# Peptides against a protein of PDB entry 4Y8H: the designs that were tried, part 87

Target 1, 196 residues: chain A of PDB entry 4Y8H
Amino acid sequence: TSIMAVTFKDGVILGADSRTTTGAYIANRVTDKLTRVHDKIWCCRSGSAADTQAIADIVQYHLELYTSQYGTPSTETAASVFKELCYENKDNLTAGIIVAGYDDKNKGEVYTIPLGGSVHKLPYAIAGSGSTFIYGYCDKNFRENMSKEETVDFIKHSLSQAIKWDGSSGGVIRMVVLTAAGVERLIFYPDEYEQL

## One batch from the design tools (peptide; made by RFdiffusion4, then SolubleMPNN)

Design b2_p24_8_s3 (from b2_p24_8, 18 letters changed)
Fold by OpenDDE base, seed 2:
Structure b2_p24_8_s3 (fold): chain B 196 residues (1-196), chain A 24 residues (1-24)
Amino acid sequence: as target 1 above (196 residues)
Amino acid sequence: EEEEEIKKILEKAREERKKTGLRV
């Protein structure tokens, strides 16, 4: 898996590959690793497919309840719920989560929750088995307050590189753009990103 | 009670993980 989320001028963009694995094998499945937990709060999932899906489902439910009582939750609130679940159940979970969201007050925010259930707020985050191959590239090329197009390009190039080197990453590159204007889903196929 | 429900959900996920080993 190669996943990332990047804050930019107008919000935040999440990105992910789609490959699923079973042990050392590639599963014949295209997985959507970008998961909605609220209208403009999404997450990137890495680790156990079942674990991360369950966690996201729980968070989504909690945020729905939260909304009904208190209004739209902040991204930080969502991240805290993820963190609590991951930390309190760390002995029985294999889950790496990047939480990203947009709201008018805080704009785009990214929280990374690695194995163990710590939480870190960052301008951008990368995770998954492919992330190890792109730390250098991302550090070199990330800039704060990029445009949407620059950010899409940054994510596309980053994930393309990760996929080149990580056998557990591949398939399509999906992105979710979260801004004041709404939610936009993007998809890029190998024929495009492999040429980068 | 909610905590127990969460545990049940996660246990089911664990069982699925053990069966399939599917990873993302």
Scores: peptide ipSAE 0.646, ipTM 0.947, DockQ to the pose 0.868; fails the geometry check
Fold by OpenDDE base, seed 4:
Structure b2_p24_8_s3 (fold): chain B 196 residues (1-196), chain A 24 residues (1-24)
Amino acid sequence: as target 1 above (196 residues)
Amino acid sequence: EEEEEIKKILEKAREERKKTGLRV
C-alpha cells in the first residue's frame, strides 16, 4: 500500500493505490483505500483490510451520532476517535491510518496515526509499505499552499514512485479532493502514471 | 456497552483477517 494526504491552498487531497495483497502474493482484488467517515472527513487505510475497514466503520458511526448531537465534527475530533480505537486496541490491530478533512474554520488538515495509535498533525503525511521509497521525494517536492493542480501532480508523482518500487502497491491511483466546493474523486490509470 | 459492541466488531474483523489474510 501507498497512501498519502496533502494539505494545499484550498483544502486537502487524499491519495492511494489500489493493490490488495495476501501474504507475499498480490490478490486479484482492487481496493478503494480512501474511505469516507463524514462528508468532508476521509481516511487512507493501510494494514489489515478487515481491521482498517472495521475501524473506519466504527468511526463513521460515531461521527454520525456526534453530528446528530453537536453538529459537524472537526477533523481533529475524527482523528481523536481513530486514535482511541487504534491505541486502545493496538494489541489486536494492524492498522495505519491517515485522517484528512476540510472545514471552513480549519481548512484542510491531515492527521497520521501509525501503528501503535499515536497521532500526529502534519501538513502532509505518507504511509504504507510504499511510503519508505518516497520520503526523500516528498520532502524535496512538497510545498505549502500549492494549487489543486500542483497538489494532484505532487501526489500522482509521489505515488507513482512508490508503486514503481513497492511490489505491494499498484493498480489505479485514486484521489479525493476536499474543499469548500465539495468532494471530488479522481482516478489515474497505469498508462498515465507509469510514464511520470 | 458501547465498548463491548466495539470489541465485538473488532473481533469479527480479526476473524476475517485470519480467514482471508487480505492486506491494503
Scores: peptide ipSAE 0.640, ipTM 0.945, DockQ to the pose 0.856; fails the geometry check
Fold by OpenDDE base, seed 1:
Structure b2_p24_8_s3 (fold): chain B 196 residues (1-196), chain A 24 residues (1-24)
Amino acid sequence: as target 1 above (196 residues)
Amino acid sequence: EEEEEIKKILEKAREERKKTGLRV
């Protein structure tokens, strides 16, 4: 898996590959690793498919209840719920999650929750087995307050490199753009990103 | 009670993980 989320001028963009594996083998399955937990709060999933889906489902339900009582939750609130679940159940989970969201007050925010259930707020985050290959590239090329187009290109190039070197990453690159204007889903196929 | 329900959901996920071994 190769996943990332990047804050930019107008919000935040999440990105992910789609390859699914079983141990050392590639499964004949395409997985959407970008999961909605609220209108403008999404997450990237890595690790156990079942574990991460269960966590996301629980958080989504919790945020629905929260909304009914208190209104729209902040991204920080969502990240806190993820953190509590991952930390309190760390002995029974294999999950790495990036939480990203947008609201008018806080703009785009990114929280990474690696194995163990710690939480870290960052301007951008990368995770998954493919991330090990692109820390250097991302550090060199990330800039704060990029445009939407610059951020899409940054994510596309980053994930392309991760996929190139990580046998556990591949398929399509999916992105979700979260801004004041709404939610936009993007998809890029191998014929395009392999040329980068 | 909420914690117990959460644990049950996660246990089901663990069972699925053992069955399929699917990773993302």
Scores: peptide ipSAE 0.650, ipTM 0.948, DockQ to the pose 0.834; fails the geometry check
Fold by OpenDDE base, seed 5:
Structure b2_p24_8_s3 (fold): chain B 196 residues (1-196), chain A 24 residues (1-24)
Amino acid sequence: as target 1 above (196 residues)
Amino acid sequence: EEEEEIKKILEKAREERKKTGLRV
């Protein structure tokens, strides 16, 4: 898996590959690793498919309840719920989560929750087995307050590189753009990103 | 009650994980 979320001028963009593995093998499955937990709060999932799906489902439900009582939750609130679940169940979960969201007050925010259930707020985050190959690239190429297009390109290039080197990453690159204007889903196929 | 429900959900997930071994 290669996942990332990047804050930019107008909000935040999440990105992910779609490869699924089982043991040492690539599974014949294309997985959507970008999961909605609220209108403009999404997450990237890495680790156990089942674990991360369960966590996301729980968080989504929690945020729905929250919304009914208090209104739209902040991204930080969502991250805290993820953190609590991951931390309290760290001995029984294999889950790496990147939480990203947009609201008018806080704009785009990214929280990474690695194994163990710690939480880190960052301008951008990368995770998954493929992330190890692109820390340097991302560090060199990330800039604050990029345009949407620049950010899409940054993510596309980053994930392309991750996929190139990580056998556990591949398939399509999906992105979710969260801004004041709404939510936009993007998809890029191998014939495009492999040429980068 | 809510915590118990969460535990059940996660237990089910663990079972599924053991069966499929699917990773993302």
Scores: peptide ipSAE 0.637, ipTM 0.945, DockQ to the pose 0.866; fails the geometry check

Design b2_p24_8_s4 (from b2_p24_8, 18 letters changed)
Fold by OpenDDE base, seed 3:
Structure b2_p24_8_s4 (fold): chain B 196 residues (1-196), chain A 24 residues (1-24)
Amino acid sequence: as target 1 above (196 residues)
Amino acid sequence: SEKEEIEKILEEARKKAEETGERV
């Protein structure tokens, strides 16, 4: 898996590959690793497919309940729920989560929750087995307050490089753009990003 | 209770993870 989330001028963009593995084998399944937990709060998933899906489902339910009682939750609140689940169940779960969201007050925010259940707020985050190959690239090329187009290109190039070197990453590159204007889904196919 | 429901969901997920071994 190769996943990332990047804050930019107008909000935040999440990105992910789609490859699923089973042990040493590549599964014939394409997985959507970008998961909605609220209208403009999404997450990137790495680790156990089942564990991360369950965690996301629980968070989604919790945020629905929260919304009914208190109104729209902040991204920080969502990250806190993820953190509690991952930390309290760290001995039984294999989950790496990046939480990203947009609201008018806080704009785009990114929280990374690695194995162990710690939480870190960052301008951008990368995770998954492919992330080890792109730390240098991302550090060199990330800039704060990029445009939407610059951020899409940054994520596309980053994930393309991760996929190139990580056998556990591949398929399509998916993105979710979260801004004041709404939610936008993007998809890029191998024929396009392999040339980068 | 909410706690019991969460525990049930996580247990089912653990079983599925063991059965399928699917990773992302």
Scores: peptide ipSAE 0.489, ipTM 0.907, DockQ to the pose 0.879; fails the geometry check
Fold by OpenDDE base, seed 1:
Structure b2_p24_8_s4 (fold): chain B 196 residues (1-196), chain A 24 residues (1-24)
Amino acid sequence: as target 1 above (196 residues)
Amino acid sequence: SEKEEIEKILEEARKKAEETGERV
């Protein structure tokens, strides 16, 4: 898996590959690793497919209850719910989560929750087995307050590099753009990103 | 009770993970 989320001038963009593995081999399946937990709060998932989906489902439910009582939750609130679940159940979970969201007050925000259930707020985050190959590239090329187009390009190039070197990453590159204007899904196929 | 329900969901997920071995 190769996943990332990047804040930019107008909000935040999440990105992910789609390869699924079973044991030591590639499964004949494409997985959407970008999961909605609220209208403009999403997450990237790595690790156990079942564990991460269960966590996201629980968070989504919790945030719906929160909304009914208190209004739209902040991204920080969502990250806190993820953190509590991952930390309290760390002995029984294999999950790496990146939480990203947009609201008018805080704009785009990114929180990374690695194995163990700690939480870290960052301007951008990368995770998954493919992330090990792109720390240098991302550090060199990330800039604050990029445009949407620059950020899409940054994520596409980053994930392309991760996929190139990580056998556990591949398939399509999916992105979700979260801004004041709404939610936008993007998809890029191997024929395009392999040429980068 | 809510905690117990969450734990049950996660336990079921753990079992599924063991059965399928699917990773992302």
Scores: peptide ipSAE 0.496, ipTM 0.913, DockQ to the pose 0.849; fails the geometry check
Fold by OpenDDE base, seed 2:
Structure b2_p24_8_s4 (fold): chain B 196 residues (1-196), chain A 24 residues (1-24)
Amino acid sequence: as target 1 above (196 residues)
Amino acid sequence: SEKEEIEKILEEARKKAEETGERV
């Protein structure tokens, strides 16, 4: 898996590959690792497919209840719910989560929740087995307050490099753009990103 | 309770994880 979320001028963009594995077996699936937990709060998933899906389902339900009582939750609130689930169940879960969201007050925010259930607010985050190959690239090329296009390119190039070197990453590159304008889903196929 | 429901969901997920071993 190669996943990332990047804050930019107008919000935040999540990105992910689509490959899954079962043990040592690699499946060239078109899995959607970008999961909605609220209208403009999404997450990137790595680790156990079942665990991360369950966590996301719980968070989604919690945020729906929250919304009915208090209105739209903040991204921080969503991250805290993820954190609590991951931390309190760290002995039984294998989950790495990047939470990203947009709201008018806080704009785009990214919270990374690695194994163990710590939470870290960052301008951008990368995770998954492929991330080990692109820390240097991302550190070198990330800039704050990029445009949408610059951010899409940054994510596309980053994930392309991760996929190139990580056998557990591949398939399509999916992105979700969260801004004041709404939610936009993007997809990029190997014919495009392999040429980068 | 909410805790019990969460535990149930996570337990089911753990079982599925053990059965499939699928990772993302």
Scores: peptide ipSAE 0.448, ipTM 0.891, DockQ to the pose 0.867; fails the geometry check
Fold by OpenDDE base, seed 5:
Structure b2_p24_8_s4 (fold): chain B 196 residues (1-196), chain A 24 residues (1-24)
Amino acid sequence: as target 1 above (196 residues)
Amino acid sequence: SEKEEIEKILEEARKKAEETGERV
């Protein structure tokens, strides 16, 4: 898996590959690793498919209840719920999660929750087995307040490199753009990103 | 309790993870 989320001028973009593995084998299934937990709060999932889906489902339910009682939750609130679940159950879970969201007050925010259940707020985050190959590239090329197009390109190039070197990453690159204007889903196929 | 329900959900997920071995 290669996942990332990047804050930019107008909000935040999440990106992920789609490869699923079963043990040492690559499954033919194309998995959507970008999961909605609220209208403009999404997460990237890495690790156990079942574990991360369960966590996301619980968070989504929690945020729905929260919304009914208090209104739209902040991205930080969502990250806190993820953190609590991951930390309290760290002995039984294999989950790496990046939480990203947009709201008018805080704009785009990214929270990374690695194995162990710590939480870190960052301008951008990368995770998954493929992330190890692109730390240098991302550090070199990330800039604050990029345009949407620049950010899409940054993520596309980053994930392309991760996929190139990580056998556990591949398939399509999916992105979710969260801004004041709404939610936009993007998809890029190997024929495009392999040329980068 | 809510905690117990969450734990149950996670336990079921863990079992499924063990059965399938599917990773993302």
Scores: peptide ipSAE 0.464, ipTM 0.897, DockQ to the pose 0.872; fails the geometry check

## One batch from the design tools (peptide; made by RFdiffusion4, then SolubleMPNN)

Design b2_p25_1_s1 (from b2_p25_1, 10 letters changed)
Fold by OpenDDE base, seed 4:
Structure b2_p25_1_s1 (fold): chain B 196 residues (1-196), chain A 25 residues (1-25)
Amino acid sequence: as target 1 above (196 residues)
Amino acid sequence: SKLREELEKLAALSKELAAAGEEVL
């Protein structure tokens, strides 16, 4: 897996590859690693497919309940719910989560929650087995307050590099753009990003 | 960083789970 979320001028973009692995087999399956937990709060998932799906489902439920009582939750609130689940169950979970969201007050925000269940607010986050190959690239090329187009290109190039080196990453690159304008889904195919 | 170390650990554990037959991302 190669996943990332990047804050930019107008919001936040999440990106992911689509490859899954089971045993010695790479599944020829387009897996959605970008999961909605609220209208403009999404997460990137890495680790156990079952564990991360369970966590995301629980968070989605809690945020729906929250919304019915108090209105739209903040991204920080969502990250807190993820944190509580991941920390309290850390001995039984193999999960890495990046939470990203947009609201008018806080704009785009990114929170990363690694294996131990800690939470880190960052301008951008990368995770998954492919992330180890692109720390240097991302650090060198990330800029705060990029345009949408610059951010899409940054994510596309970053994930392309991760996929190039990580056998557990591949397939299509999916992105979700969260801004005041709404939610936009993007997809990029191997023939495009392999040439970068 | 500590964060990077945890991410690398997660990647390693994920490979172990995959080897055990679990689907991993």
Scores: peptide ipSAE 0.546, ipTM 0.924, DockQ to the pose 0.901; fails the geometry check
Fold by OpenDDE base, seed 2:
Structure b2_p25_1_s1 (fold): chain B 196 residues (1-196), chain A 25 residues (1-25)
Amino acid sequence: as target 1 above (196 residues)
Amino acid sequence: SKLREELEKLAALSKELAAAGEEVL
């Protein structure tokens, strides 16, 4: 897996590859590792497919309940729910989550929640087995307050590099753009990103 | 960084789970 979320001038973009691994074999399935938990709060999932799906489902439920009582939750609230689940169940979970969301008050925000259930608010986050190959690239090329197009390109190039070197990453690159304008889904195929 | 180390540990554990027959991302 190669996943990332990047804050930018107008919001936040989540990106992910689509490869999954089962047993000793890599399945190049087109899986969506970008999961909606609220209209403009999404997450990137890494680790156990079952664990991360369960966590995301629970969070989605809690945020729906929250919305019915209090209105739209903040990204921080969503991250807190993820954190509690991951931390309280850390001995039984193999999960890494990047939470990203947009609201008019806080704009784009990114929270990364690694294995132990800690939470880190960052301007951008990378995770998954492919992330180890692109820390240097991302550090060098990330800039705050990029345009949408610059951010899409940054994510595309970053994930392309991760996929190039990580056998557990591949397939299509999916992105979700969260801004005041709404939610936009993007997809990039190997024929495009392999040539970067 | 500590965060990077934790993410690397997660990746390693995920590979172990996959080897045990679970689907991992």
Scores: peptide ipSAE 0.541, ipTM 0.923, DockQ to the pose 0.880; fails the geometry check
Fold by OpenDDE base, seed 5:
Structure b2_p25_1_s1 (fold): chain B 196 residues (1-196), chain A 25 residues (1-25)
Amino acid sequence: as target 1 above (196 residues)
Amino acid sequence: SKLREELEKLAALSKELAAAGEEVL
């Protein structure tokens, strides 16, 4: 898996590859590594498919309950729910989560929650087995307040590089753009990103 | 970086789960 979320001028973009692994089998399934937990709060998932799906389902349910009682939750609130679940169950979970969301007050925000259940607020985050190959690239090329197009290109290039080196990453690159204007879904195929 | 170390641990554990027949992202 190669996943990332990047804050930019108008909000935040999440990106992911689509490869899954089970034993000796590699599947380019339409895997939902980018998972909605609220209208403009999404997460990137890495690790156990079952564990991360369970966590995301619970968070989605909690945020729906929250919304019915208190209104739209902040991204920080969502990250707190993820953190609580991951930390309290850290001995029984194999999960890495990036939480990303947009609201008018806080704009785009990114929180990364690694294996131990700690939470880190960052301008951008990378995770998954492919992330180890792109720390240097991302550090050199990330800029704050990029345009949508610049951010899409940054994510596309970053994930392309991760996929080149990580056998557990591949397939299509999916993105979700979260802004005041709404939610936009993007997809890029190997014929495009392999040439970068 | 502690964060990087945790990510590397997760990657290693994920490979073990996959080898055991669990679906891994």
Scores: peptide ipSAE 0.548, ipTM 0.925, DockQ to the pose 0.884; fails the geometry check
Fold by OpenDDE base, seed 1:
Structure b2_p25_1_s1 (fold): chain B 196 residues (1-196), chain A 25 residues (1-25)
Amino acid sequence: as target 1 above (196 residues)
Amino acid sequence: SKLREELEKLAALSKELAAAGEEVL
């Protein structure tokens, strides 16, 4: 897996590859590693498919309940729910989560929750087995307040590099753009990103 | 960093789960 979320001028963009692994088998299925937990709050998932799906389902439920009682939750609130689940169940979970969301008050925000259930608020986050190959590239090329197009290109190039070196990453690159204008889904196929 | 170490541990554990027959991302 190679996943990332990047804050930019107008919000936040999540990105992910689509490869899954079981034993010695590599599957290039269009796997959903970008999961909606609220209208403009999404997460990137790494680790156990079952564990991360269960966590996301529970968070989605809690945020729906929260909305009915208190109104739209902040991204920080969503991250707190993820943190509680991941930390309290850390001995029984193999999960890494990046939470990203947009609201008019806080704009785009990113929280990364690695193994163990700690929470880190960052301008951008990378995770998954492919992330180890792109720390240097991301550190060099990330800039705050990029345009949408610059951010899409940054994520595309970053994940392309991760996929190039990580046998557990591949397939399509999916992105979700969260801004005041709404939610936009993007997809890029190997024929495009392999040429970068 | 500590964060990077935790991410690397997760990657290693995920590989073990895959070897045990679980689907991993």
Scores: peptide ipSAE 0.553, ipTM 0.927, DockQ to the pose 0.882; fails the geometry check

Design b2_p25_1_s2 (from b2_p25_1, 9 letters changed)
Fold by OpenDDE base, seed 3:
Structure b2_p25_1_s2 (fold): chain B 196 residues (1-196), chain A 25 residues (1-25)
Amino acid sequence: as target 1 above (196 residues)
Amino acid sequence: SALEEELRELARRSRERAAAGEEVL
């Protein structure tokens, strides 16, 4: 897996590859690693498909309940719910989560929640097995307050490099753009990103 | 770093779960 989320001028963009692994076989199945937990709060998933799906489902439920009682939750609230679940079950879970969301008050926010269940608020986050190959690239090329187009390109190039080196990453690159204007889904195919 | 250790452990667990026949991301 190669996943990332990047804050930019108008919000946040999540990105992910689509490769999954089962047993000795790498399945190039088009798996969506970008999961909605609220209208403009999404997560990137790494690790066990089952564990990360269960976590996301629980968070979605809690955020729905929260919304019914208190109104729209903040991204920080969502990250706190993820944190609690991941920390309390850290010995039994195989999950790495990036939480990203947009609201008018806080704009785009990114929280990374690694295996231990700590939470880190960052301008951008990368995770998954492919992330190890792109720390240097991302550090060099990330800028705050990029345009949407610049941010899409940054994510596309970053994930392309991760996929190039990580056998556990590949398939399509999916993105979700979260802004005041709404939610936009993007997809990029190998023929496009392999040329970068 | 602690973060790097957690990432390595996540990768290890993921490979183990995959080897057991589970789907991993």
Scores: peptide ipSAE 0.574, ipTM 0.919, DockQ to the pose 0.818; fails the geometry check
Fold by OpenDDE base, seed 4:
Structure b2_p25_1_s2 (fold): chain B 196 residues (1-196), chain A 25 residues (1-25)
Amino acid sequence: as target 1 above (196 residues)
Amino acid sequence: SALEEELRELARRSRERAAAGEEVL
């Protein structure tokens, strides 16, 4: 897996590859590692497909309850729910989560939640087995307050590099753009990103 | 670092789960 979330001028963009592994079988599947937990709060998933889906489902439920009582939750609130679940169950979970969201007050925010269930607020986060290969690239090329187009290109190039070197990453690159304008889904195919 | 250790452990657990026939991301 190669996943990332990047804050930019108008919000946040999440990105992911689509490769999955089961035993010795590695497939460029159409698996969506970008999961909605609220209208403009999403997560990137790495690790166990089952564990991460269960966590996301629970968070989604809690945020729905929150919304019914208090209105739209902040991204920080969502990250706190993820943190609690991941920390309390850290011995039984195989999960790495990046939480990203947009609201008018806080704009785009990114929180990374590694295996131990800590939470770290960052301007951008990368995770998964492919992330090891792109720390240097991302550090060199990330800028705060990029345009949407610059951010899409940054994510596309970053994940392309991760996929190039990580045997556990591949398939399509999916993105979710979260802004005041709404939610936009993007997809990029190997024929395009392999040439970068 | 502690973060690096957690990432390595996540990768290890993921490989073990995959080897057991589970789908991993």
Scores: peptide ipSAE 0.583, ipTM 0.919, DockQ to the pose 0.790; fails the geometry check
Fold by OpenDDE base, seed 2:
Structure b2_p25_1_s2 (fold): chain B 196 residues (1-196), chain A 25 residues (1-25)
Amino acid sequence: as target 1 above (196 residues)
Amino acid sequence: SALEEELRELARRSRERAAAGEEVL
């Protein structure tokens, strides 16, 4: 897996590869590792497919309940629910989560929640087995307040490099763009990103 | 670092779960 979320001038973009693994088999699947938990709050998933799906389902439920009672939750609230679940069950879970969301008050925000259930607010986050190959690249190329196009390109290049070196990453690159204008899904195929 | 240890542990657990026949991301 190679996943990331990047804040930019107009909001936040999540990105993921689509490869999954079971046993010794690496599947070139079109798996969506970008999961909606609220209209403009999404997450990137790494680790157990079952564990991360269960966590996301629970968070989605809590955020729906929250919305009915208090209105639209903040990204921080969503991250807190993820944190609670991951921390309380850290011995039994195999999950790494990046939470990203947009709201008018806080704009784009990114929270990374590693295995131990800590939470870290960052301008951008990378995770998964492929992330180890692109820390240096991302640190050198990330800039705050990029345009949408610059951010898409940054994510595309980053994930392309991760996929190039990580056998557990591949398939399509999916992105979700969260801004005041709404939610936009993007998809990039190997023929495009392998040339980068 | 503590974060690096958590990342290595996540990777280890993921490989073990995969070896047990579970789907991992």
Scores: peptide ipSAE 0.575, ipTM 0.919, DockQ to the pose 0.790; fails the geometry check
Fold by OpenDDE base, seed 1:
Structure b2_p25_1_s2 (fold): chain B 196 residues (1-196), chain A 25 residues (1-25)
Amino acid sequence: as target 1 above (196 residues)
Amino acid sequence: SALEEELRELARRSRERAAAGEEVL
């Protein structure tokens, strides 16, 4: 897996590859690792498919309840629910989560929640087995307050590099753009990103 | 960093779960 979320001038963009692994087989299954938990709050998933899906389902449920009582939750609130679940169950879970969201008050925000269930607010986050190959690239090329186009390009190049070196990453690159204007879904195929 | 160590451990556990026949991302 190669996943990331990047804050930019107008919000936040999540990105992920689509490769999954089962046993000795790299399933060329196109799995969506970007999961909606609220209208403009999404997460990137790494680790156990079952564990991360269960966590996301529970968070989505809690955020729906929250919305009914208090209105739209903040990204921080969503991250806190993820943290609670991941930390309380850390001995039984194999999960790494990046939470990203947009609201008018806080704009784009990114929280990374690794295996131990800690939470870290960052301007951008990378995770998954492929992330180890792109720390240097991301550090060199990330800039605050990029345009949408610059951010899409940054994520595309970053994930392309991760996929190039990580046998557990591949397939399509999916992105979700969260801004005041709404939610936009993007997809990029190997023929495009392998040339970068 | 501590974060990088946790990410490496997650990757290790994920590979073990995959080897056991589970679907991993």
Scores: peptide ipSAE 0.559, ipTM 0.916, DockQ to the pose 0.873; fails the geometry check

